# Designs tried in a protein design run: peptides against a protein of PDB entry 5HOI. Part 1

Every score and structure here is a prediction.

Target 1, 351 residues: chain A of PDB entry 5HOI
Amino acid sequence: FRYMPFSPAGTPFGFTDRRYLTMNEVGYVSTVKNSEQYSITVSFFDVGRFREYHFEDLFGYDLCFLNEKGTLFGQSKTGQIQYRPHDSIHSNWTKIIPLQAGERITSVAATPVRVIVGTSLGYFRSFNQFGVPFAVEKTSPIVALTAQNYRVFSVHYSQFHGLSYSLSELGTSSKRYYKRECPLPMSLPNINSDMKKDANLDYYNFNPMGIKSLFFSSYGDPCIFGSDNTLLLLSKWRSPEESKWLPILDSNMEIWKMSGGKETTDIHVWPLALAYDTLNCILVKGKHIWPEFPLPLPSEMEIRMPVFVKSKLLEENKAILNKKNEIGADTEAEEGEEDKEIQIPVSMAAE
Unless a header shows other numbers, all headers, positions and changes below count from the first letter of the chain.
Peptide ipSAE is a variant of ipSAE made for these designs: the mean of its two directions, with the distance scale d0 fixed at 1.0 Angstrom where the peptide's residues are scored. Compare it only between designs on the same protein; published cut-offs may not carry over.
The geometry check fails a fold that doesn't show the stated peptide or that is severely misdrawn somewhere.

## One batch from the design tools (peptide; aimed at target 1 I255 M258 E300)

Design b1_p8_1 (made by RFdiffusion4)
Pose (drawn by RFdiffusion4):
Structure b1_p8_1 (pose): chain A 322 residues (1-190, 198-318, 341-351), chain P 8 residues (1-8)
Amino acid sequence: FRYMPFSPAGTPFGFTDRRYLTMNEVGYVSTVKNSEQYSITVSFFDVGRFREYHFEDLFGYDLCFLNEKGTLFGQSKTGQIQYRPHDSIHSNWTKIIPLQAGERITSVAATPVRVIVGTSLGYFRSFNQFGVPFAVEKTSPIVALTAQNYRVFSVHYSQFHGLSYSLSELGTSSKRYYKRECPLPMSLPNDANLDYYNFNPMGIKSLFFSSYGDPCIFGSDNTLLLLSKWRSPEESKWLPILDSNMEIWKMSGGKETTDIHVWPLALAYDTLNCILVKGKHIWPEFPLPLPSEMEIRMPVFVKSKLLEENKEIQIPVSMAAE
Amino acid sequence: SSARDDIS
């Protein structure tokens, strides 16, 4: 099995010279093939706060993670990473991650206080926001990483357990695990979208902490999974809280569409900030549309029953209240 | 804007 470089909400090149590296509620990072180099553009949705800028990539960064304080870049092959703070007060710093034979950096994540690099051999290298290393750890092969403040949500893969996740907190003292390689019941992919699933074999469209600090993941099944009761290991449950396919179906008047797709950015309490993609492909294009907001709905709506009541989709009060 | 307004 070949591990692929992962970034939240990243898109493939397809038949173009440009794609999105990473995408969330803060903004979007794109890269354009420029003869032999690349042109990286860092954009923001709150235009008033941060200034959109661009720079030339002489290394070919294919890994990226965006937070409100800075942008982290990474190269899956050479192992070079660069953290670029949004404000000009703080300097950029660059490090090179040691990589063994065939070892690839599979995912990177950054917070205002932590920088995380994961490799295909299971190396977990953590730094502060300035590049000072804390500890090097060996875990299962990492395929996806996201972080919030001091906490890290890592997705692992092997040939035995399949897809497992770890939830840990990088405190000032030492590292503490909340959950260590527990089952991750995300649906795996089972064609026009072949380009995407070569770029992202797991089908993990994006993963992120919620605005209130709960781990979330959005697989190829277009269902938002939220980790409930993660503080008590014996009570941990993955709850499906939004069937985005059902919502497009309800808002489209019960018509099956093959051209409307959801691209996850982040979860804010009960609202999924996303990009509504119109077209044959399931990933967004250029230019990037304005973000949309999709309220979460428990998957308790049956299509056949909704069609009877309407004879947008009107929902029976008795069913809506449930 | 909401997804509802954008779709409908």

Design b1_p8_1_s1 (made by RFdiffusion4, then SolubleMPNN; from b1_p8_1, 5 letters changed)
Fold by OpenDDE base, seed 1:
Structure b1_p8_1_s1 (fold): chain B 351 residues (1-351), chain A 8 residues (1-8)
Amino acid sequence: as target 1 above (351 residues)
Amino acid sequence: MTAKELIS
């Protein structure tokens, strides 16, 4: 296993000269390779609220986090970070994070009030929005970070203990833990199923954990979207004994429902954010499970607990078809059984 | 564009 730089909804280069460093509900950050340099563009979905901007990257930033006030960049090997406010009122700042031999920055996060850096050795570094350091903490190796306001959701990986998570609040005086290195019940990429498609091998080399994204919901609940395309939400995290992960959306099941029960292999959900009861996402059509260029418009997908079994829906639809054929025996229309869209009951679409 | 319109 190798610790790789992670950014929320970041994409690999693949066979192209360009990729997304990160994307969320605010916008998307792209980088284009120009020989030994990169050109970075920060784009926004709300073009009335924000102005797109670009700059030349001489450092090869491979980490990014976008929020409503600015963009944080990081270079995983050199330890360089840069914060760029979207407004011209606040200055850009750059810092070098001290790294040990073989240490990498694995993830960065930024809010309007905090900057967080996580490393492959489990160094958790916190700063204010001006790059003034608060603390350095030693944790298990960090593989992913996200943050909202003062809260940080961190994912950790150990070869011995697998995936864990922490939920913390970075106040002015101290760090509070709501959860500290608790087991994370997320499925890792399965070499036998997920890596059999050559197109997926490039993605899992880029992102070995298969974490497509992680974010806080509009209600401030930690969310994670793994290689199994299931959205997990951490409910009741304020009550340590009552906290649980909820599978609030199986996106493969929703795509299967939307296709009329046809197995689709060329449509993929790419998560951006959870707003109320709706997953904001990119629907990707093609060979690659990640969005290419140009970026498709965001789509909305309603969250639904995965209570339906595909086999039962197929059996019920076959039983309905057989009953219709027994009643309609006199009309010769050999319309092939294979192409009939599975009518998903309206009750199953509303629950 | 709704998720339905992209899959249709």
Scores: peptide ipSAE 0.010, ipTM 0.592, DockQ to the pose 0.654
OpenDDE base, seeds 2, 3, 4, 5: peptide ipSAE 0.010, 0.009, 0.007, 0.009; ipTM 0.600, 0.591, 0.501, 0.591

Design b1_p8_1_s2 (made by RFdiffusion4, then SolubleMPNN; from b1_p8_1, 4 letters changed)
Fold by OpenDDE base, seed 1:
Structure b1_p8_1_s2 (fold): chain B 351 residues (1-351), chain A 8 residues (1-8)
Amino acid sequence: as target 1 above (351 residues)
Amino acid sequence: MSAKELIS
């Protein structure tokens, strides 16, 4: 296992000269290789609220976090970070994070009020939006970060304990934990199923944890989307004893339902954000599980707990088809093998 | 565009 730089919904280069450093509900950040340099573009979905901008990257930024006020960049090996406000009123700032031998920045996050840096040795560094440091804490190795306002959702990895998570609030005077290195019930990429497709090998080399994205919902609940394409939401996190992860969407099940019960291997959900009861996502069509260029328009997918078992739906539909064939046996109509779309009962689409 | 319109 190697600690790799993680950014929310970031994509690999693959065989191309370009990739997305990050994307969310605000927009998407792309980088293009220009010999030994990179050209970075910060693009927005709301073109009326924000102006697209670009700059030359001489450092090779491999970490990014986008919010409504600015973009944080990081270089995993050198420890350089840069914050770029979207407005022209606030200045850009650059800082070098001190790294030990072999240490890497693994994730960065930024809100309008906080900047967070996590490392492969578990150094958690907090700053204000102007790059003034608050604290350095030693945790388990950090593999992913996201933040909303003063709250931070961190994912940790230990070779002995697997995945854990923390939920903290970065006040002015102190860090408060709501959750501290609790077990994260997310499935890791299965080498035998997920890596058998050559197209997935490049992705899992880029992102060994298979975390496509993590974010806070519009209600401020931590969300994570893993390699199993299930959206997990942390419910009741304010009550330590009542807090639980809810599988609020199986995106593979929803794609299967939308395809009339056909197994589609060429449609993939790429998560952006959770707004109320809808997953904002990119629907990716093709060989790669990640979006390529140009970026498709975002789509909305309604949240539905995975109550239905595919096998049971297939058995019920086969039983309905067999009953129709037993009743229809007296009429010689060679109605062709119409690809009988599995009618998902409307009641099962509304629950 | 609804998720349905992209899969149809």
Scores: peptide ipSAE 0.012, ipTM 0.605, DockQ to the pose 0.692
OpenDDE base, seeds 2, 3, 4, 5: peptide ipSAE 0.011, 0.010, 0.011, 0.011; ipTM 0.609, 0.611, 0.611, 0.600

Design b1_p8_1_s3 (made by RFdiffusion4, then SolubleMPNN; from b1_p8_1, 5 letters changed)
Fold by OpenDDE base, seed 5:
Structure b1_p8_1_s3 (fold): chain B 351 residues (1-351), chain A 8 residues (1-8)
Amino acid sequence: as target 1 above (351 residues)
Amino acid sequence: MSMKEAIS
């Protein structure tokens, strides 16, 4: 297995010279390849609060994390990291993370108070926002990181144990675990179903875990969005015995409902953040499951637990149609090929 | 933009 650099909602180059390094509720970071160099642009959704900026990247940054105070960049092979505050008051800083032979930085995260670096050998490195180190811990191999304030959500992978997660708080003196390398009940990409489309092969070569994004909700709950397009939320994480992953949104089901029960193969949800009861996302139209250029405006999707199975809704609608046809048999069937939009019950329709 | 407007 090859550990790849992961950034939240990052996209592959595909057949293009450009990609998104990361995106979330704050904005999006793009990189354009120009010969041996890269041009990075940091863009924001709130153009009144933030100013877009760009710079030349001579290092080939392949890791990124954006927050409200700055952008963290990383180079997975060299171990170079750079933090760029959005304000002009604080200086940029650069650091080299020592890597062993074959070790890679696999993920980076930054909050206004912490910087976290995770590696393919499971080195977890913590810093303050100025790049001053706190600790180095050895964990299972890290494949993804996100952080909010002092809290860190880490995803780990081993060939023997599969996916696990940790939830920790990085105080000033010590790391507290709420969860430590617990099983993560997320499905991995299925080579036989997900990779049958050549367009998806490029994505899973870029991101073999199929983790589109991970973030903390506005309430501070860890969230993860996998290749199955299901948003998982870690509930009750403060109570170790009661903590569970909740499937709070099946985005494929919600798209199917909004399409009047038509199978749409060209609409994809790209997750940004969970704000209260709404998933902030990009709706991607086209062949690729990831956003291309230009980036569409963000959309909001209400969270709804997938209580309804598509098959049951289709059976219920067929049963309603059959009952209507049994009652209506005496009126001349003008066979208008009305594209019989599946009437989704109003209780299931997105208002 | 509503999700309906983005899908239509």
Scores: peptide ipSAE 0.016, ipTM 0.694, DockQ to the pose 0.696
OpenDDE base, seeds 1, 2, 3, 4: peptide ipSAE 0.016, 0.015, 0.014, 0.009; ipTM 0.703, 0.701, 0.691, 0.536

Design b1_p8_1_s4 (made by RFdiffusion4, then SolubleMPNN; from b1_p8_1, 4 letters changed)
Fold by OpenDDE base, seed 2:
Structure b1_p8_1_s4 (fold): chain B 351 residues (1-351), chain A 8 residues (1-8)
Amino acid sequence: as target 1 above (351 residues)
Amino acid sequence: MSAKEAIS
């Protein structure tokens, strides 16, 4: 096993000089190899909100995380990281992460308020958006990171214990764990079955864990999409005893249904984000399971939550709130309700 | 674009 640099929805070079460093709902970051240097392009799906930009990369960035405010780059071997705001108002900053002999940065994440660096030795390093360090923590080896606001979803790997995950919140003064190195019930790539196609070998050499992407949903739930093409969502993570991974989409089964029950071995789902009840994804047609160039337009795939569609519950809760407001009940709406987990009515949890 | 439209 070798720790490889991971970025959400990143693609290998394969037989080409270009790849996607990362992609999500905001956009996609590509790199092209030009002799000894790279040219990086940061592209956006909302071309009205953002302007595409490019720069020459002399460091060979192999890690990337894109958010609505900027792009974080990392070099897994040297420990160099760079944050580039999308706006020209804020300055770029560069930092060297100190690495031990043989240590690699394995993943990076950035939000508008936090920068996170994870390593093959399990160093978890947190910074603000300006690269000011908060803390260094020692965890199990980190293989993937994503973050939303102050929350971090980390995936860990041990040769003895397999995959685990943590969910944490990076406050100003402290790190809170909602989950700490709990077992992650994600299937690892089966080398013998999945590698029968040469096209898959290149991908699993690039990404040995088969994690195509991980992100937070629009509702702030950790999501992961593995090599089995199943979207897992961490439900009830605020309730330690009730927290569970839900297989909310089998994308192979969904493609099979959409094709009218035909074997579609040349169509692949490449996950970008989960927005409400819809997986934003690239539908890849061809031999490779990853998108090539040019990038196809994003597609929307409806998910079927096993219990209740969170959107429906939110609409029902809004309708209940609006009815309460019309009835003139001066119930002091405690301002703190935005971060409460949607309580599924007990009557609905038993069906 | 819906996934169904993109597959068709």
Scores: peptide ipSAE 0.140, ipTM 0.864, DockQ to the pose 0.501
OpenDDE base, seeds 1, 3, 4, 5: peptide ipSAE 0.136, 0.134, 0.139, 0.127; ipTM 0.863, 0.863, 0.864, 0.861

Design b1_p8_2 (made by RFdiffusion4)
Pose (drawn by RFdiffusion4):
Structure b1_p8_2 (pose): chain A 322 residues (1-190, 198-318, 341-351), chain P 8 residues (1-8)
Amino acid sequence: FRYMPFSPAGTPFGFTDRRYLTMNEVGYVSTVKNSEQYSITVSFFDVGRFREYHFEDLFGYDLCFLNEKGTLFGQSKTGQIQYRPHDSIHSNWTKIIPLQAGERITSVAATPVRVIVGTSLGYFRSFNQFGVPFAVEKTSPIVALTAQNYRVFSVHYSQFHGLSYSLSELGTSSKRYYKRECPLPMSLPNDANLDYYNFNPMGIKSLFFSSYGDPCIFGSDNTLLLLSKWRSPEESKWLPILDSNMEIWKMSGGKETTDIHVWPLALAYDTLNCILVKGKHIWPEFPLPLPSEMEIRMPVFVKSKLLEENKEIQIPVSMAAE
Amino acid sequence: PTAAEAIN
């Protein structure tokens, strides 16, 4: 099996010279093939706070993670990473991650206080926001990483367990695991979207902590999974809280559509900030549309029963209250 | 905008 470079809400090149590296509630990072180099553009949705800028990529970064304080870039093959703070007060710094034979950097993540690099051999290298290393850890092969403040949500893969996840906190003292390689019941992919599933074999469209600190993941099944009771290991449950396919179906008047798709950015309490993509492909294009907001709904709505009540989709009060 | 407003 070949591990692919993962970034949250990243898009493939397809038949173009540009794609999105990473995408969330803060903004979007795109890269354009420029003869022999690349042109990286860092954009923001709150235009008033941060200024959109661009720079020339002489390395070919294919890994990226965005937070409110800076942008982290990474190269899956050479192992070079660069952290660019949004403000000009703080300097950019660059490090090169040691990579063994065939070892690839599979995912990177950054917070205002931590920088995380994961490799295909299971190396977990952590730094502060300035590049000072804390500890190097060996774990299962990492395929996806996201972080919030001091906490890290890592998704692992092997030929035995399949997909597993770890939830840990990088405290000032030492590293503490909340959950260590527990089952991750995310649906795996089972065509016009072939380009995407070569770029992202797991179908992990994006993963992120919620605005209130709960781990979330958005697989190829277009269902938002939230980790409940992660503080008590014996009570941990993955809860499906939004069937985005059902919502597009309800808002489209019960019509099956093959051109409307959801691209996850982040979860804010009960609202999924996303990009509504219209077209044959399931990933967003250029220019990027304005973010949309989709309220979460428990998957308790049956299509056949909703069609009877309407004879937008009206929902029976008795069923809506449930 | 909400998804409902964007779709409709």

Design b1_p8_2_s1 (made by RFdiffusion4, then SolubleMPNN; from b1_p8_2, 5 letters changed)
Fold by OpenDDE base, seed 3:
Structure b1_p8_2_s1 (fold): chain B 351 residues (1-351), chain A 8 residues (1-8)
Amino acid sequence: as target 1 above (351 residues)
Amino acid sequence: MSLKEAIS
């Protein structure tokens, strides 16, 4: 296992000279290889609120986090981080994070009030938006970070314990934990099934944990989207005893339903954010599970608890079809091969 | 784009 740099919804280069460093509801950050340099572009979905900007990257930033106020960049090997405000009022700042031999920055996050750096050795470093340090904490190895305001959702990995998560609040004087290194019930990529598709091998080499993204919902709930294409939401996290992960969307099931029950292998959900009851996402059409260039416009998917078992729906539809055929066998009606769309019962659409 | 339009 190797700790790889993680950014929310980041894409691999694959066979191309370009990739997305990160994307979310605010926008997307792309990088293009230019010999030994990179050109970074910070693009926004709300073109009326924000102006696209670009710069030359001499450092090879492989970590990124975008928010409404600025972009945080990081270089996993050198420990360099840079914060770039979107406005010209605030200055850019750069800092070197001290790394031990073999240590990597694995994830970075930024809010308008906090900058967070996580490492492969489990160093959790917190700063204000101006790069002034607050604290250094030793945790289990960090593989992913996201943050909203003062809250941080961190994912940890141990070879012995698998995936865990923490939910913390970074006050001015102290860090509070709501959850501390609790088990994360996310499915890991299955090396034997998911990697057999050559098109996915590049992605899992880039992101071995299969975490496509993690974010806070508009309500401030931690969300994670894994390789199984299920959106998990941490419900009731303020009550430690009542807190649970909810599978609020099976995106494979939703694509399957919308395809009339046909197995589609060329449509993929790429998560951006959860706004109220809708997953903001990119619908990726093609062989790769990640968006290519140009970036498609975001789409919305309504969240739905996966109450239905696909096998039962297929059995019920077969049973309905067989009953229709048994009743229809006495009438010589030339039933043309109407593409029998699986009638998903309307009751599945209503909650 | 709706999910339906992207799948069609």
Scores: peptide ipSAE 0.013, ipTM 0.625, DockQ to the pose 0.645
OpenDDE base, seeds 1, 2, 4, 5: peptide ipSAE 0.011, 0.011, 0.011, 0.010; ipTM 0.591, 0.594, 0.582, 0.578

Design b1_p8_2_s2 (made by RFdiffusion4, then SolubleMPNN; from b1_p8_2, 4 letters changed)
Fold by OpenDDE base, seed 1:
Structure b1_p8_2_s2 (fold): chain B 351 residues (1-351), chain A 8 residues (1-8)
Amino acid sequence: as target 1 above (351 residues)
Amino acid sequence: MTLKEAIS
C-alpha cells in the first residue's frame, strides 16, 4: 500500500494532460500540464457570485480544497501549501510544512476560519485562514480530510486496523473530539471486482482507498462516498453511544432503477455535496468512472435508503409478466421478453 | 437536472 495525495472528488490524469484537483457544490479546480509547469483554473457553478480565475503553478500542486471564500493548494512531496482567497481583499499566502523523510501530505482542507493539513505519518496540523498555526497533533496516518466551519472529518488508515475516522471541532482554545479514530464501516476497493476493468486500475492507482469524496451535509453531518458507490452519513454524532453510519443512497441501485432494471456499465455517479435530501453529483457517461473535460452540468439525486433487493424486484416483475401472459394468451404479439423495462412500483420509488 | 432526465 502507498499513501497517495487525496482531494475531494479529484480525478486522475489518465491518458490526458488535464485533471480535476477537486470539485464540490461551489465549483471545480482543474490543472493542465504544460511541460514541467501546470496551469490551474478555479471555476464556479454560480457564475453570478464568483469570477473564474487562473494562475501558473510552478510547484505541481497535487492537493486541493475549494470553499466559498478561497482555495487551498498543496504539494504532497515538498510540503508547500498555498491559500488563495477568491476576493482580492485578502492576500494569498504560502507556507512550507516540515516533512520527515518519506512523509507526504495526504490531504488538505480549508474553511473560511481554518486550514488543516494531514500527513502519511499522521501529523494533523491546524491553522487559521491567515496561515497562523494553532497546533500539531500526532494521530494514525491520515488519508482524507474535509472541514466545515470549525469541524473536521478525518479518515485514517492503518495496515493493522484498516479504516478509522475522527470528528473534531477546532475551537480557539482547544480541539474537541466527538469521535476519535473510531472504525469506519466503508468497503475498500475489491481487487477482483473493481480492478478487473483496465479503466478502474488507473483510478485505484491514483486513489487506493476508493474514496470518491467526503463532505459535510447542509445539516453538518459527515458524509463519505466510497468505491461501492454508497453514500454513508454519520447520524447522531453528538451522542457518542447513539452515533451510527447510515447508507442513505446506493447510487448503483438508483441508476439500475432509472434504467428500467437494465445493468448499465457506462453511467457513473461522481459525488459533489449533500444538500438536504439531495445528492449533488456529476453523472459520468463513458468508460472512465470519473468526469472528463468538459465537465457535465451537476445533477440531483434524491437520497433513499437501499431497502430493495434486485433479485426480489426481478422475481416480482417476472411473476407479473407471467400472470399477464396467462391472461393474454390469445394475442400473438411475440414482443421479445428481453427488452421489457422493469416497472418499479411507485410505492417502492417513493419510499 | 434530475437523474431521470440525464438517463433518458
Scores: peptide ipSAE 0.013, ipTM 0.644, DockQ to the pose 0.783
OpenDDE base, seeds 2, 3, 4, 5: peptide ipSAE 0.011, 0.010, 0.012, 0.012; ipTM 0.586, 0.611, 0.562, 0.600

Design b1_p8_3 (made by RFdiffusion4)
Pose (drawn by RFdiffusion4):
Structure b1_p8_3 (pose): chain A 322 residues (1-190, 198-318, 341-351), chain P 8 residues (1-8)
Amino acid sequence: FRYMPFSPAGTPFGFTDRRYLTMNEVGYVSTVKNSEQYSITVSFFDVGRFREYHFEDLFGYDLCFLNEKGTLFGQSKTGQIQYRPHDSIHSNWTKIIPLQAGERITSVAATPVRVIVGTSLGYFRSFNQFGVPFAVEKTSPIVALTAQNYRVFSVHYSQFHGLSYSLSELGTSSKRYYKRECPLPMSLPNDANLDYYNFNPMGIKSLFFSSYGDPCIFGSDNTLLLLSKWRSPEESKWLPILDSNMEIWKMSGGKETTDIHVWPLALAYDTLNCILVKGKHIWPEFPLPLPSEMEIRMPVFVKSKLLEENKEIQIPVSMAAE
Amino acid sequence: SSFYEAIH
């Protein structure tokens, strides 16, 4: 099996010279093939706070993670990473991650206080926001990483357990695990979208902590999974809280559509900030549309019953209250 | 909603 470089809400090149590296509630990072180099553009949705800028990529970064304080870049092959703070007060720093034979950097993540690099051999290298290393750890092969403040949500893969996840906190003292390689019941992919599933074999469209600090993941099944009771290991449950396919179906008047897709950015309490993609492909294009907000709904709606009540989809009060 | 308006 070949591990692929993962970034949250990343898009493939397809038949173009440009794609999105990473995408969330803060903004979007795109890269354009420029003869022999690349042109990286860092954009923001709150235009008033941060200024959109661009720079020339002489290395070919294919890994990226965006937070409110800076942008982290990474190269899956050479192992070079660069953290660019949004403000000009703080300097950019660059490090090169040691990689063994065939070892690839599979995912990177950054917070205002931590920088995380994961490799295909299971190396977990953590730094502060300035590049000072804390500890090098060996875990299962990492395929996806996201972080918030001091906490890290890592997704692992092997030939035995399949997909597993770890939830840990990088405290000032030492590293503590809340959950260590527990089952991750995300649906795996089972065509026009072939380009995407070569770029992202797991179908992990994005993963992120919620605005209130709960781990979330958005697989190829277009269902938002939220980790409940992660503080008590014996009570941990993955809860499906939004069937985005059902919502597009309800808003489209019960019509099956093959051109409307959801691209996850982040979860804010009960609202999924996303990009509504219209077209044959399931990933967003250029220019990037304005973010949309989709309220979460428990998957308790049946299509057949909703069609009877309407004879936008009207929902029976008795069912809506449930 | 903004999502509904985006669809239509």

Design b1_p8_3_s1 (made by RFdiffusion4, then SolubleMPNN; from b1_p8_3, 3 letters changed)
Fold by OpenDDE base, seed 1:
Structure b1_p8_3_s1 (fold): chain B 351 residues (1-351), chain A 8 residues (1-8)
Amino acid sequence: as target 1 above (351 residues)
Amino acid sequence: SSFKEALS
């Protein structure tokens, strides 16, 4: 296993010279490779509220976090970070994070009030929006970060303990934990299922944990979207004993329903944010599970608890077909049973 | 609505 730089909804280069460093509900950050340098563009979905901007990157930023006030960039190997406000009122600032031999910045997050840096050795560094340091804490190795206001959702990985998570609040005086390195019930990428397609191998080399994104919902609940395409939400996190992960959306099941019960292997959900009861996402059509260029318009998907097992619906439909074939003796039409639209129960049909 | 249009 190798710790890789993670950014929310970031994409690999693949066979191209360009990728998304990050994307969310605010916008998307792209980078284009130009010989030994990169050109970075910060784009927004609300073009009336924000102005797109670009700059030359001489450092090769491989970490990014976008919020409503600015963009944080990081270079995983050198430890360089840069914060760029979207407005011209506040100045850009740059810092070097001290790294040990072999240490990497694995994730960065920024809110209007906090900057967070996590490393492969589990150094958790906190700053204000002006880059003034608050603290350095030693945790288990950090693989992903997101933040909203003063709250930080961190994902940790240990070879011995697997995935864990923390939920903390970075006040002015102290860090408060709501959750501290608790087990994270997220499925890791399965080599036998997820890596059978060569196109997925490039993605899992880029993101070995298969975390497509993590964010806070509009209600301030931690959300994570893994390689299984299930959206997990941490409910009741204010009550340590009542806190639980809820599988609030199986996006593969929703795509399957919307396709009329056909196996679709070329449509993929790419998560951006959760607003109320709606997942904001990019629908990706094609060979790659990640969005390419140009970026499709965001789509909205209603959250629904997975109450139906696809395998049971397939078995029930096969049993109905077999009963129909036992009653209707003589008609030779070997029309391949595999391509028949599975009648989705009306209660499951997305209105 | 918007999601069905993106799959069509």
Scores: peptide ipSAE 0.013, ipTM 0.653, DockQ to the pose 0.686
OpenDDE base, seeds 2, 3, 4, 5: peptide ipSAE 0.009, 0.013, 0.008, 0.013; ipTM 0.536, 0.634, 0.527, 0.649

